Peptides against a protein of PDB entry 6RGO. Designs and how they scored, part 78

Target 1, 392 residues: chain A of PDB entry 6RGO
Amino acid sequence: MALKLLGFNQDATCFSVISSNKGVTIYNCDPFGKCFELEKSTSNDEELDFLVEMLFSTSLIAVVDKTIGASKRKKLKIVNTKRKATICELTFPHEIMDVIMNRKIICVVLKSDQIFVYDISCMKLLRTIDVRGEKLKSTSKFRNSEAVGDIGVRVSLSTDNNSILCYSSYSKSDKENAPLNDIVVFDALKCIQINVLPAVHQSNIVCIACSPDGMLMATASEKGTIIRVFKTIDTENDEPILVNEFRRGSRPSRISEMKFNHDNTLLACVGESDTIHIFALPVTTTEADANEDDTLQQSSHSLSSSINGLQYISKGLANRFGKIIVSKIPTQSQQRHVAYIKIPENAKYRIGFPKDTTNTIHICGEDGNYLVYSIPRNEVGPCTLVKSNTFD

## One batch from the design tools (peptide; aimed at target 1 N80 C88 M123)

Design b2_p23_5_s4 (made by RFdiffusion4, then SolubleMPNN; from b2_p23_5, 8 letters changed)
Fold by OpenDDE base, seed 4:
Structure b2_p23_5_s4 (fold): chain B 392 residues (1-392), chain A 23 residues (1-23)
Amino acid sequence: as target 1 above (392 residues)
Amino acid sequence: SELSEEELKKLKELLKEAEEELK
């Protein structure tokens, strides 16, 4: 059967898939099994497409039927999975491209490059973010690229209650073909722009991950060779703080998903390559806890990999046009993965980090495999398979 | 569009159930 992965929920306790025969199925990870099914509304042999965003493992899901020819591509349904009932339906002016949520906020990304920010508690619209800005609305012939994988606005939301929204934005070039290579950091609760990271890549950003606490953000461009990690809120001399620059590979390969683990010590990435890469992040000591005398022995498990000193190249070189160019970390100082998982070629995988086990990663594939891996912490190497299940 | 009072009630009930499951 053709499976299409929708992904893990925020804590990797569940994942959702589209089965060509059954519709949407949600699986529980532990104990492994089906926990919800959304039946096909149509008997047609049409290729099913859905967005499903879960509120963790709860009975609240957001669903969009994106099936081709369906008039429903503009409709967001909030569904109670226990009652198998639609609670409410929101209709948008344009096709829904993405939906992301936490306990406080739902963000809806439209094909119009608009982000609608809702208070989940009442489905009140808090903000409409127009990523193109008002002047570009008139000339937006929506690229009729029906191609699965078009360059559009990317979003990531912190899973905490701070509700830090990171989104890709068009660079301030008067060119109609401005790349989506800026990042905006937005407080989704207060509806305030916190930060702007200009030109974080040379090409369009295709993947963004926000850390669970909203303090870090990872970005990847269409090239997918370099992943950059920034602080979201903190700035140094009003310039963006580049925390890490990771090299996934030398060959271009699209990154489809990135995730931080729950303690911000690991960043995983997956995409069109045969390899899931896991990178170690430096422990960001928040300076705040410097006052309490508790000699918690930092067991400096010296990862004997010479993490050569993170040269904080904070100096954004203002280009001739006053644009901050994020300083490239020298290629020699670009960190590699600390761990990896080999996946079948041409199989799409999704990734998730469970909350309670920071050294574990959940993965699922369109090949029908749900796999749990242990991540090595003391050495650079392959992850160890701990558990496997199959789904259909 | 704003939710109806009935939709808002059902949403609040669902969110309450969800927050109880997340404890």
Scores: peptide ipSAE 0.580, ipTM 0.951, DockQ to the pose 0.793
OpenDDE base, seeds 1, 2, 3, 5: peptide ipSAE 0.570, 0.572, 0.563, 0.579; ipTM 0.950, 0.950, 0.948, 0.951

Design b2_p23_6 (made by RFdiffusion4)
Pose (drawn by RFdiffusion4):
Structure b2_p23_6 (pose): chain A 327 residues (1-135, 151-284, 335-392), chain P 23 residues (1-23)
Amino acid sequence: MALKLLGFNQDATCFSVISSNKGVTIYNCDPFGKCFELEKSTSNDEELDFLVEMLFSTSLIAVVDKTIGASKRKKLKIVNTKRKATICELTFPHEIMDVIMNRKIICVVLKSDQIFVYDISCMKLLRTIDVRGEKIGVRVSLSTDNNSILCYSSYSKSDKENAPLNDIVVFDALKCIQINVLPAVHQSNIVCIACSPDGMLMATASEKGTIIRVFKTIDTENDEPILVNEFRRGSRPSRISEMKFNHDNTLLACVGESDTIHIFALPVTQRHVAYIKIPENAKYRIGFPKDTTNTIHICGEDGNYLVYSIPRNEVGPCTLVKSNTFD
Amino acid sequence: EEPEFEFFNEEEFEELMKEVEEE
């Protein structure tokens, strides 16, 4: 089958790719190379490694499952790439759905909507967050820099009226203090959530409305959350998979089950800005590094890696600059 | 239920964290 289940780095330095053949490879961007290659851990052809989230450019990797079910739901291994050795092997009572890391805080998301927060220096569990214990699945996002700030979708006070709903809660994982609770920002479920690297901004994706809403995160008034802007969906409602924020928080990238990738600018310093054509029934992931604000890195399951440029003052499409092919 | 260590190596983890801080 195709080389599916791409994962993208925080600093846009490299990307995680599960080669359907054997193990998982991690490439670099500049210069492009085979950075890390995981050995054989397989027994059948279509069983897939699912979840890999990494540090910036380091040797520290978070790896989850290999087998379809033998040791999948209840595993987390911490591996050094230069020596291929497992250091700590944590076990969890449910199935892991997503793992997000940063320099200070490691988050582990379970299928039962439990979020485990760890101080990464000693792996002490800071707090267990029973989201489904209070009231598709929960989508969680986190800031990259320090003062790492956690964002998760929570159910509303209409659990009696119906089973599924999605509001937003802002949480400071550094001090384990809940900062702001946002109301039902959508009339539908929440599909994907993106938080700014500095933790000041947040994006939301609806399944039905397909309109991205941006809210201030922490400095927002206590009385009411502050809405920043909205973005035109286009000609057709489409499911969104992954969104990213630029380092200067002037740009927002959007990808999903669509022909095109949309680029939204920000009035921090309107409907559409830059659009990148994309093959129809193939899936891609997004990133852009810290070095420049004009370059957008693209990861594709077709086997191609592309680097596009952004037009500052033109509403035109992106211009391709650099490309390379996968393995 | 709470998460548990199935395996943990303290010294190797500290060395890894030092390397992470240097970078």

Design b2_p23_6_s1 (made by RFdiffusion4, then SolubleMPNN; from b2_p23_6, 13 letters changed)
Fold by OpenDDE base, seed 5:
Structure b2_p23_6_s1 (fold): chain B 392 residues (1-392), chain A 23 residues (1-23)
Amino acid sequence: as target 1 above (392 residues)
Amino acid sequence: SLPTFAKFDEKEYKELLEEVKKE
């Protein structure tokens, strides 16, 4: 049967899939098993496409029927999984491209490059962000939405209650063909723009991940060779703080998903390549914990020697147009993965980090594999398979 | 145009959100 992966929930306790014959299925990770099924409403041999966003392990899911030809691609449904009942139905002016939620906020991304921010407690609209409207202040003609292909606004939301929203925006260039290579950091609760990171890549951003606490953001472009990690809130001299630059590979390959673990020590990425890459982030030891145990000094020395080359390249060279160009970290100081997982070639995988085990990663494939890996702490190498399950 | 509600069971919705507060 053709499976299509939808992804993990916020804490990797569940994942969702589309089965061509069954419709939407949700699996629990531990204990592993089917916990919900939404039956296909039509007997037609149409390729099923859905968006499903889970709200942790709760009975609340957001569902969009994206099936080709369906008039439902503009409809957000909130479904009670215990009752299999639609409790809310919202119709948007344009096709829904993405839905993200946490305990406070629902974000709905449209094909119009609009982001609708809702208070989850009452489904009140807090803000409409018009990413194109910021571009229209420049004389740039509307790119016909059809000519943009797979390149739309990308979003990521922190899983915490601070509800930091990171989204891709159009660079303020007088060029008709401005790329989606700026990032905006937005407080979704207060409805305030916190920060703008200009030109973080040379091409369109295709993947964004916000850390669970909203303090870090990872970005990847269409090239998928370099991943950049920034601070979301902090600035140095009104310039964005580049914390890390990771090299996934030398060959271009699309990154489909990135995630931080719950303590911001790891960043994982997956995409069209045969390899999930896991990168270590420098733990900023707050000076407060420097007073306890002398014994951990020996293991930190091997990782610190590779980090010492990351001078805070805060020097965004303002070009003649006042745009901060994120300086490329020299290829010698570009960190590689600390761990990896080999996946089947041409299999689409999704990733999740469980909350309670910071060195464990959950992965699932369109091949019907759900796999749990242990991430090595002190060595560069392959992850160890801990558990495997299959699903249909 | 603004998004429009076609259905909203506010009571059942609030009952589901009590699950979110327990996590």
Scores: peptide ipSAE 0.552, ipTM 0.939, DockQ to the pose 0.841
OpenDDE base, seeds 1, 2, 3, 4: peptide ipSAE 0.532, 0.521, 0.529, 0.537; ipTM 0.934, 0.931, 0.934, 0.935

Design b2_p23_6_s2 (made by RFdiffusion4, then SolubleMPNN; from b2_p23_6, 12 letters changed)
Fold by OpenDDE base, seed 4:
Structure b2_p23_6_s2 (fold): chain B 392 residues (1-392), chain A 23 residues (1-23)
Amino acid sequence: as target 1 above (392 residues)
Amino acid sequence: ELPTFKKFDEEEYKKLLEEVKKE
């Protein structure tokens, strides 16, 4: 049967799939099994398409029926899975492209490049972000979005209560065809813009990940060769801080998903390639206030293999046109993966990091495999398969 | 144009969120 993956929840305790015959199924990861099914409402052989965002392990899901020809593509449903009941139904002016949530916020991304930010506690609209801004008023030319399928606003939300929203935005160019290559960092609770990272890639951003704590973001362009990691909030001399630049590969390949682990020590990426790449991040020592006192000399000989990650504090060369070109980290300082997983080339995979095990990654494939891998920390190499399950 | 509510069971939604807070 054709499976379509919807992805993991925030803590990788569950994942969602579309089965052509059944509709939406949510699986629990441990113990492995079906925890919810949303039956197909139509007997038609129409290719099912859905958005499903699950709020952690809870009975709260957001569902959008994106099936072609359905008037429902503009309709968000909040469903109680235990009761199999629709609690809330919102209709948007445009097709819903994405839905993301945490314990505080739900964000709804529209095909109009609008982000609707809601307080999840009452479904009150906090903000409408118009990513096109004033350009929408002048360019009544909706890009006939039929032909250029996958270019839209990308979003990621911190899983914590700080609710840091990162989204792709159009560069300040007079060109009608400005790329979505800026990142805006937004406090979704306060409804304030915190930061703007201009021109983080040369082409459209197609993938973004926010760290669970909202302190880091990872970005990839349509080329998918370079992943950049930035600080979200912190700036140096009012310039964006590039923490890492990773090379996924030399060949262009779309990255469909990126995830940080819960301690911000790993970044995983998956896409159209036969390989999930896992990158090590420098441990951001929060300078916790060195309160003086307790000299407990726990001589933990952590063999910190000094990955001299040259912190290229890329002082953004403000090019003559006021565009901060994120200075290309010299290709020599581009870090490679520390770990990898081989996957079938023809199977789409999704990734998730469990909360309790920072060295473990969950993956699921449209091939019907749910796999748990252990990530090597002391060596560069393949991940070790720890658990496998199949689903239909 | 603002999104329109077609259905919102506020009482049932509050109960659902109380379950979410216990997890």
Scores: peptide ipSAE 0.461, ipTM 0.925, DockQ to the pose 0.916
OpenDDE base, seeds 1, 2, 3, 5: peptide ipSAE 0.437, 0.434, 0.435, 0.452; ipTM 0.919, 0.918, 0.918, 0.924

Design b2_p23_6_s3 (made by RFdiffusion4, then SolubleMPNN; from b2_p23_6, 13 letters changed)
Fold by OpenDDE base, seed 5:
Structure b2_p23_6_s3 (fold): chain B 392 residues (1-392), chain A 23 residues (1-23)
Amino acid sequence: as target 1 above (392 residues)
Amino acid sequence: SLPTFAKFDEEEYKKLLEEVKKE
């Protein structure tokens, strides 16, 4: 049967899939098993497409039927999984491209490059962000939405209550063909723009991940060779702080998903390649914990020698047009993965980090595999398979 | 155009949110 992966929830306790014959199925990770099924509404042999966003392990899910030809591609449904009942139905002016939520906020991304921010407690609209409207202040003709292909606004939301929203925006260039290579950092609760990171890549951003606490953001472009990690809120001299630059590979390959672990020590990425890459982030030891145990000094020396080459290249060269160009970190200071997982060629995989085990990663494939891996702490190498399950 | 509610059971939604707050 053709499976299509929808992804993990915020804490990797559940994942969702589309089965061609069954519709949407949600699996619990531990104990492994089906916890919810949404039946197919149509008997037609149409290729099913859905968006499903879960609110952690709760009975609240958001569902969009994206099946081709369906008028429902503009309709968000809030479903109670325990009751199998649709409680709320919102119809949007344009096709829904993405839905993301936490315990406070629902964000709905449209094909129109609009982001609708809702208070989950009452489904009140807090803000409409018009990413194109910021571009229209420049004389740039509307790119016909059809010519943009797979390139739309990308979003990521912090899983905490601070509700930091990161989204891709169009660079303020007088060029008709401005790329989606700026990032906006937005407080979704207060409805305030916190920061703008200009031109973080040379091409369109296709993947964004916000850290669980909203303090870090990872970005990847269409090339998928370099991943950049920035601070979201903090700035140095009104310039964006580049924390890390990771090299996934030398060959272009699309990154479909990135995630931070719950303590911001790891960043994982997955996409069209045969390899999930896991990168170590420098733990900023707050000076407060420097007073206890002398014993951990020996293991930190090997990682610190690789980090010392990351001078804070805070020097965004303001180009003649006042745009900060994020300086490329020299290829020698580009960190590689610390760990990896080999996956089948042409299998789409999704990733999740469980909350309680910071060195464990959950993965699931359109091949019907759910796999749990242990991430090595002190060695560069393959992850170790801990648990495997299959699903249909 | 603004999004429109085609259906909203506010009482059932409040109950769902009370359950979600206990989880």
Scores: peptide ipSAE 0.522, ipTM 0.945, DockQ to the pose 0.924
OpenDDE base, seeds 1, 2, 3, 4: peptide ipSAE 0.512, 0.506, 0.510, 0.508; ipTM 0.941, 0.938, 0.940, 0.939

Design b2_p23_6_s4 (made by RFdiffusion4, then SolubleMPNN; from b2_p23_6, 11 letters changed)
Fold by OpenDDE base, seed 5:
Structure b2_p23_6_s4 (fold): chain B 392 residues (1-392), chain A 23 residues (1-23)
Amino acid sequence: as target 1 above (392 residues)
Amino acid sequence: EKPTFAKFDEEAYKELLKEIEKE
């Protein structure tokens, strides 16, 4: 049976899958077991495709039937899982590409490069974001080519109530083929643009992760060799603050998902490679707690010297070409993974971080494996398998 | 074009939202 992974919820308490025979299934992580099933509405042997966005452990899910040939690809359904009932059905002008939510908002991404922001409390439309803008509407013939199906607007939303929305945008280059290599940071509650990070990669951004608190954002391009982490809100001299640059690998490989853990100490990435990479983020010690323990000073000096090196590189390149190509951090200052998980080649995996255990990662595969790993804190190495379950 | 509601059960939706407000 072909399984298709949909992913974990915001706190990794549940994950969703598509089974060819069963339709959409949601599993609880602990205790492990099937908690919900949405039956297939059609008897046809059509390859099932769905979007399912969960809202933590609540009975609220958003569902889009993306099955090929279905007129339903434009329909968002809000389903109560306890009642097995559709509560709301919204029809959009274009195919739905993504749906993300938190306790405050629902964002719906369309194939038209539009983002619809809804207040979850009443399903009122707060904002429509036209990522292409009016100027690009005249020149961009709809990329009707099915072959470009992979290059669209990417979004990530903070899981907290601040509701920081990060999305990829087209660079303001007058080129007909402007890459999706800008990032916009948006307050989804206030409907205000907070920040714009220009040209964060040389090619289209294919993966974005917002931290749970919305203070950090990770980005990866089509190359998937470098992951960049930025501050979302803060700027230095109107310039984006690059906090980290991580090297996933030397070979190009697509990154499908990235996630921060709940305390912003770890960033995980998964994709087409045989390896899940986990990177350590420097804990920004707020200056207040620096008073007591003398022993941590030696490790902080090495990190502060690397941050000061980043400030010097930003000042020097700003002057001549108004494209802040975030200067390639010298390959020597590119941090590698601190931990990794080996996964089967060609198996698609999804990742989740549980809220209560910052050094634990949940993963699930289209091979039917649900795995829990412990992440080493003080050593560079493999993660340790703690729990395994299978699903069908 | 604006998105259109084909179905919206406001009472059932308000009941569903009580789960969100408790977490």
Scores: peptide ipSAE 0.529, ipTM 0.944, DockQ to the pose 0.860
OpenDDE base, seeds 1, 2, 3, 4: peptide ipSAE 0.523, 0.524, 0.523, 0.528; ipTM 0.944, 0.943, 0.943, 0.944

Design b2_p23_7 (made by RFdiffusion4)
Pose (drawn by RFdiffusion4):
Structure b2_p23_7 (pose): chain A 327 residues (1-135, 151-284, 335-392), chain P 23 residues (1-23)
Amino acid sequence: MALKLLGFNQDATCFSVISSNKGVTIYNCDPFGKCFELEKSTSNDEELDFLVEMLFSTSLIAVVDKTIGASKRKKLKIVNTKRKATICELTFPHEIMDVIMNRKIICVVLKSDQIFVYDISCMKLLRTIDVRGEKIGVRVSLSTDNNSILCYSSYSKSDKENAPLNDIVVFDALKCIQINVLPAVHQSNIVCIACSPDGMLMATASEKGTIIRVFKTIDTENDEPILVNEFRRGSRPSRISEMKFNHDNTLLACVGESDTIHIFALPVTQRHVAYIKIPENAKYRIGFPKDTTNTIHICGEDGNYLVYSIPRNEVGPCTLVKSNTFD
Amino acid sequence: EEPSEPTEEEIEELQELLEENEE
């Protein structure tokens, strides 16, 4: 089958790719190279490694499952790339759905909507967050820098009226203090959530409305959350998969089950800005590095890696600059 | 069920690795 299940780095330095053949490879951007290659851990052809989230450019990797079910739901391994050795092997009572890391805090998301927060220096569990214990699945996002700030979708106070709903809660994982609770920002479920690298901004994706809403995160008034802007969906409602924020928080990238990738600018310093054509029934992931604000890195399951440029003052499409092919 | 915890030796190895990554 195709080389599916792409994972993208926080600093846009490299990306994680599960080659359907054997193991998982991690490439670099500049210069492009085979950065790390996991050995054979397989027994059948279509069984897939699912979840890999990494540090910035380091040797520290978070790896989850290999087998379809032998050791998948209850595993987390911490591996150094230069020596291929497992350091800590944590076990969890449920199936992992997502893992997000930063320089200070490691988050592990379970299928039962439990979020385990760890101080990464000693792997002491800071707090267990019973989201489903209070009231598709939960989508979680996190700031990259320090003062790392956690964002998760929570159910509303209409559990009696119906089973599924999605509001937003802002949480400071550094001090384990809940900062702001946002109301039902959508009339539908929440599909994907992106938080700014500095933790000041947040994006929301609806399944039905397909309109991205941006709210201030922490500095927002206590009385009411502050809405920043909204973005035109286009000609057709489409499911969104992954969104990213620029380092200066002037740009927002959006990708999904659509022909095009949309670029949204920010009035921090309207409907559409830059659009990148994309093959229809293939899936991609997004990133952009810290070095410049004009370059957008693209990861594709077709086997191509592309670097596009952004037009500052023109509403035109992006210009391709650099490309390379996968393995 | 409850999540497991790392041993003291595993913590020491993790700290050493973090120190190397700082360099």

Design b2_p23_7_s1 (made by RFdiffusion4, then SolubleMPNN; from b2_p23_7 with E2K T7S E12K N21E E23K)
Fold by OpenDDE base, seed 5:
Structure b2_p23_7_s1 (fold): chain B 392 residues (1-392), chain A 23 residues (1-23)
Amino acid sequence: as target 1 above (392 residues)
Amino acid sequence: EKPSEPSEEEIKELQELLEEEEK
């Protein structure tokens, strides 16, 4: 049967899939099993498409029926999984492209490049963000519906109560074809723009990840060869702080998902390649903890010596002409993966990091595999398979 | 069209689910 992966929840305790016969199914990771099933509303042999966003392991989910020809592509349903009932339904002016939530807010991304930010506790609209801005409203060349490939506004939200929203935005170019290569950092609770990271890639951003605490963000372009990690809030001389630049590979390959682990020590990426890559992030030792235990210093020394070569090249040449403002980290200082997982070619996979086990990664595939891997701490190499389950 | 605001009963049910602890 054709499975379509929807993804893991925020803490990787659950994942959701579309089954052609059943509709939406949610699986619990531990103990492994079906915890929820939402039947398809149509008897037709139409290819089912859904958005499902979970709120951790709670009974609250957000559902959008995206099935082609369905009048429901503009409708967000908030569903109680215990009751198997819709609590409320919101109708949008345009097709819903993405939904993301935490315990405080829901963000709804529309095909119009609008982001609707809601207080989840009352479904009150806090903000409408128009990513196209006022200038592009006049150039309502509706992107011809066919040539609007997978290039849309991308979003990521912190899983904590700080509710840091990162989204891709159009560069301030007077060109009709401005790339989605800027990032905006937004406090979704206060409805304040915190930061703008201009021209973080040369091409459109296709993947964004926010850290659980909202302090870091990762970005990838259509090329998917370089991943950049930035601080979200902090700036040096009003310029974005590039923390890391990772090389996924030499060949272009799309990244579909990235995630940080719970303690911001790892960044994983998955996409069209046969390999999930896991990168180590430098632990920002706050100077305060330098006083205690002498014993942990020996293992960190080998990784720290390679990281000290990241001179914060704060040379923000804000070149007015749409050049990458981000200083090119020399190709020699581009970090590679510390760990990897080989996956079947042509199988789509999704990734999740469990909260309690920072060196464990959950993955699931459209091949019907749910896999738990241990990430090596002290060596560069393959992850070790710890647990496997199958789903249909 | 503006999204319809949820009813008081719908809001109450939303709040009850938001208070669910992560198991």
Scores: peptide ipSAE 0.535, ipTM 0.897, DockQ to the pose 0.536
OpenDDE base, seeds 1, 2, 3, 4: peptide ipSAE 0.533, 0.522, 0.521, 0.525; ipTM 0.895, 0.893, 0.893, 0.894

Design b2_p23_7_s2 (made by RFdiffusion4, then SolubleMPNN; from b2_p23_7, 6 letters changed)
Fold by OpenDDE base, seed 5:
Structure b2_p23_7_s2 (fold): chain B 392 residues (1-392), chain A 23 residues (1-23)
Amino acid sequence: as target 1 above (392 residues)
Amino acid sequence: EEPSEPTEEQIKKLQELLEEEKK
């Protein structure tokens, strides 16, 4: 049977899949098992496509039926999984491309490059963000969806109550074909733009991850060779702070998902390659805790010596057009993965970080494998498989 | 075109769910 992965929830306690025969299924990670099933509404042999966003381990899910020919691609359903009932239904002017949520906010991304921000407690619309802006409303050139591949607005939301929304935006160029290579940082609760990171990649951004606390964001372009990590709020001399630049690989490969762990010490990425990469982030030791634990200093010295070479080359050369060009970190200071997982080349995988175990990663595949890996702390190498389960 | 608004009954059912998940 063809499985299609939807992904993990915010704390990796559950994951969702589409089964061709059953529709949407949600699995609990521990104890492993099926916890919810949403039957398909149509008997047709149509390839099922859904968006499902979970609110942690709660009975609240957001569902969009994206099946081809379905009149439902514009409908967001809020479902109570305990009652097996649709409790709210919203209709949008355009096809829904993505849905993200936390305990405060739901964001709905449309094919029109609009983001609708809702208060989850009452489904009140707080803000409509038009990523195309006013100038592109006049050019009724809907990107013919056929020729421009999966290039749309990408979003990520912090899992905390600060509700920091990061989204890809069009660069301020009078060119009809402006790339989606800017990032906007938005406070979804206050409905204010906090920051703008211009031209963070040379090509369109295809993947974004926000940290759980909203303080960091990771970006990848269509090339997927370099991942950049930025501070979301802080700026140096009105320039974006590049914290890390990671090299995933030498060959182009699409990144489909990135996630931070719950303490911002790790960033994982997955995509079309046979390898999940896990990168270490420098722990910003606040100077305050330097006084107590003299004993742990010896082992950290080997990793810290490679990090000190990251001079904050915050010198974005503002080119003559006022665009900050994020200076490329020298290839020698591009950090590689600290850990990896080998996956089947032909299977799509999704990733999640559990809250209570910062050195554990959950993965699931369209091959029907749910796998738990331990991440090595002190060495660069493969992750160790701790637990495996299968699903259909 | 604007998105549709939820009905008062839908809002009530949503609030009931969110209150049940806080206990």
Scores: peptide ipSAE 0.613, ipTM 0.961, DockQ to the pose 0.904
OpenDDE base, seeds 1, 2, 3, 4: peptide ipSAE 0.606, 0.607, 0.602, 0.607; ipTM 0.960, 0.959, 0.959, 0.959

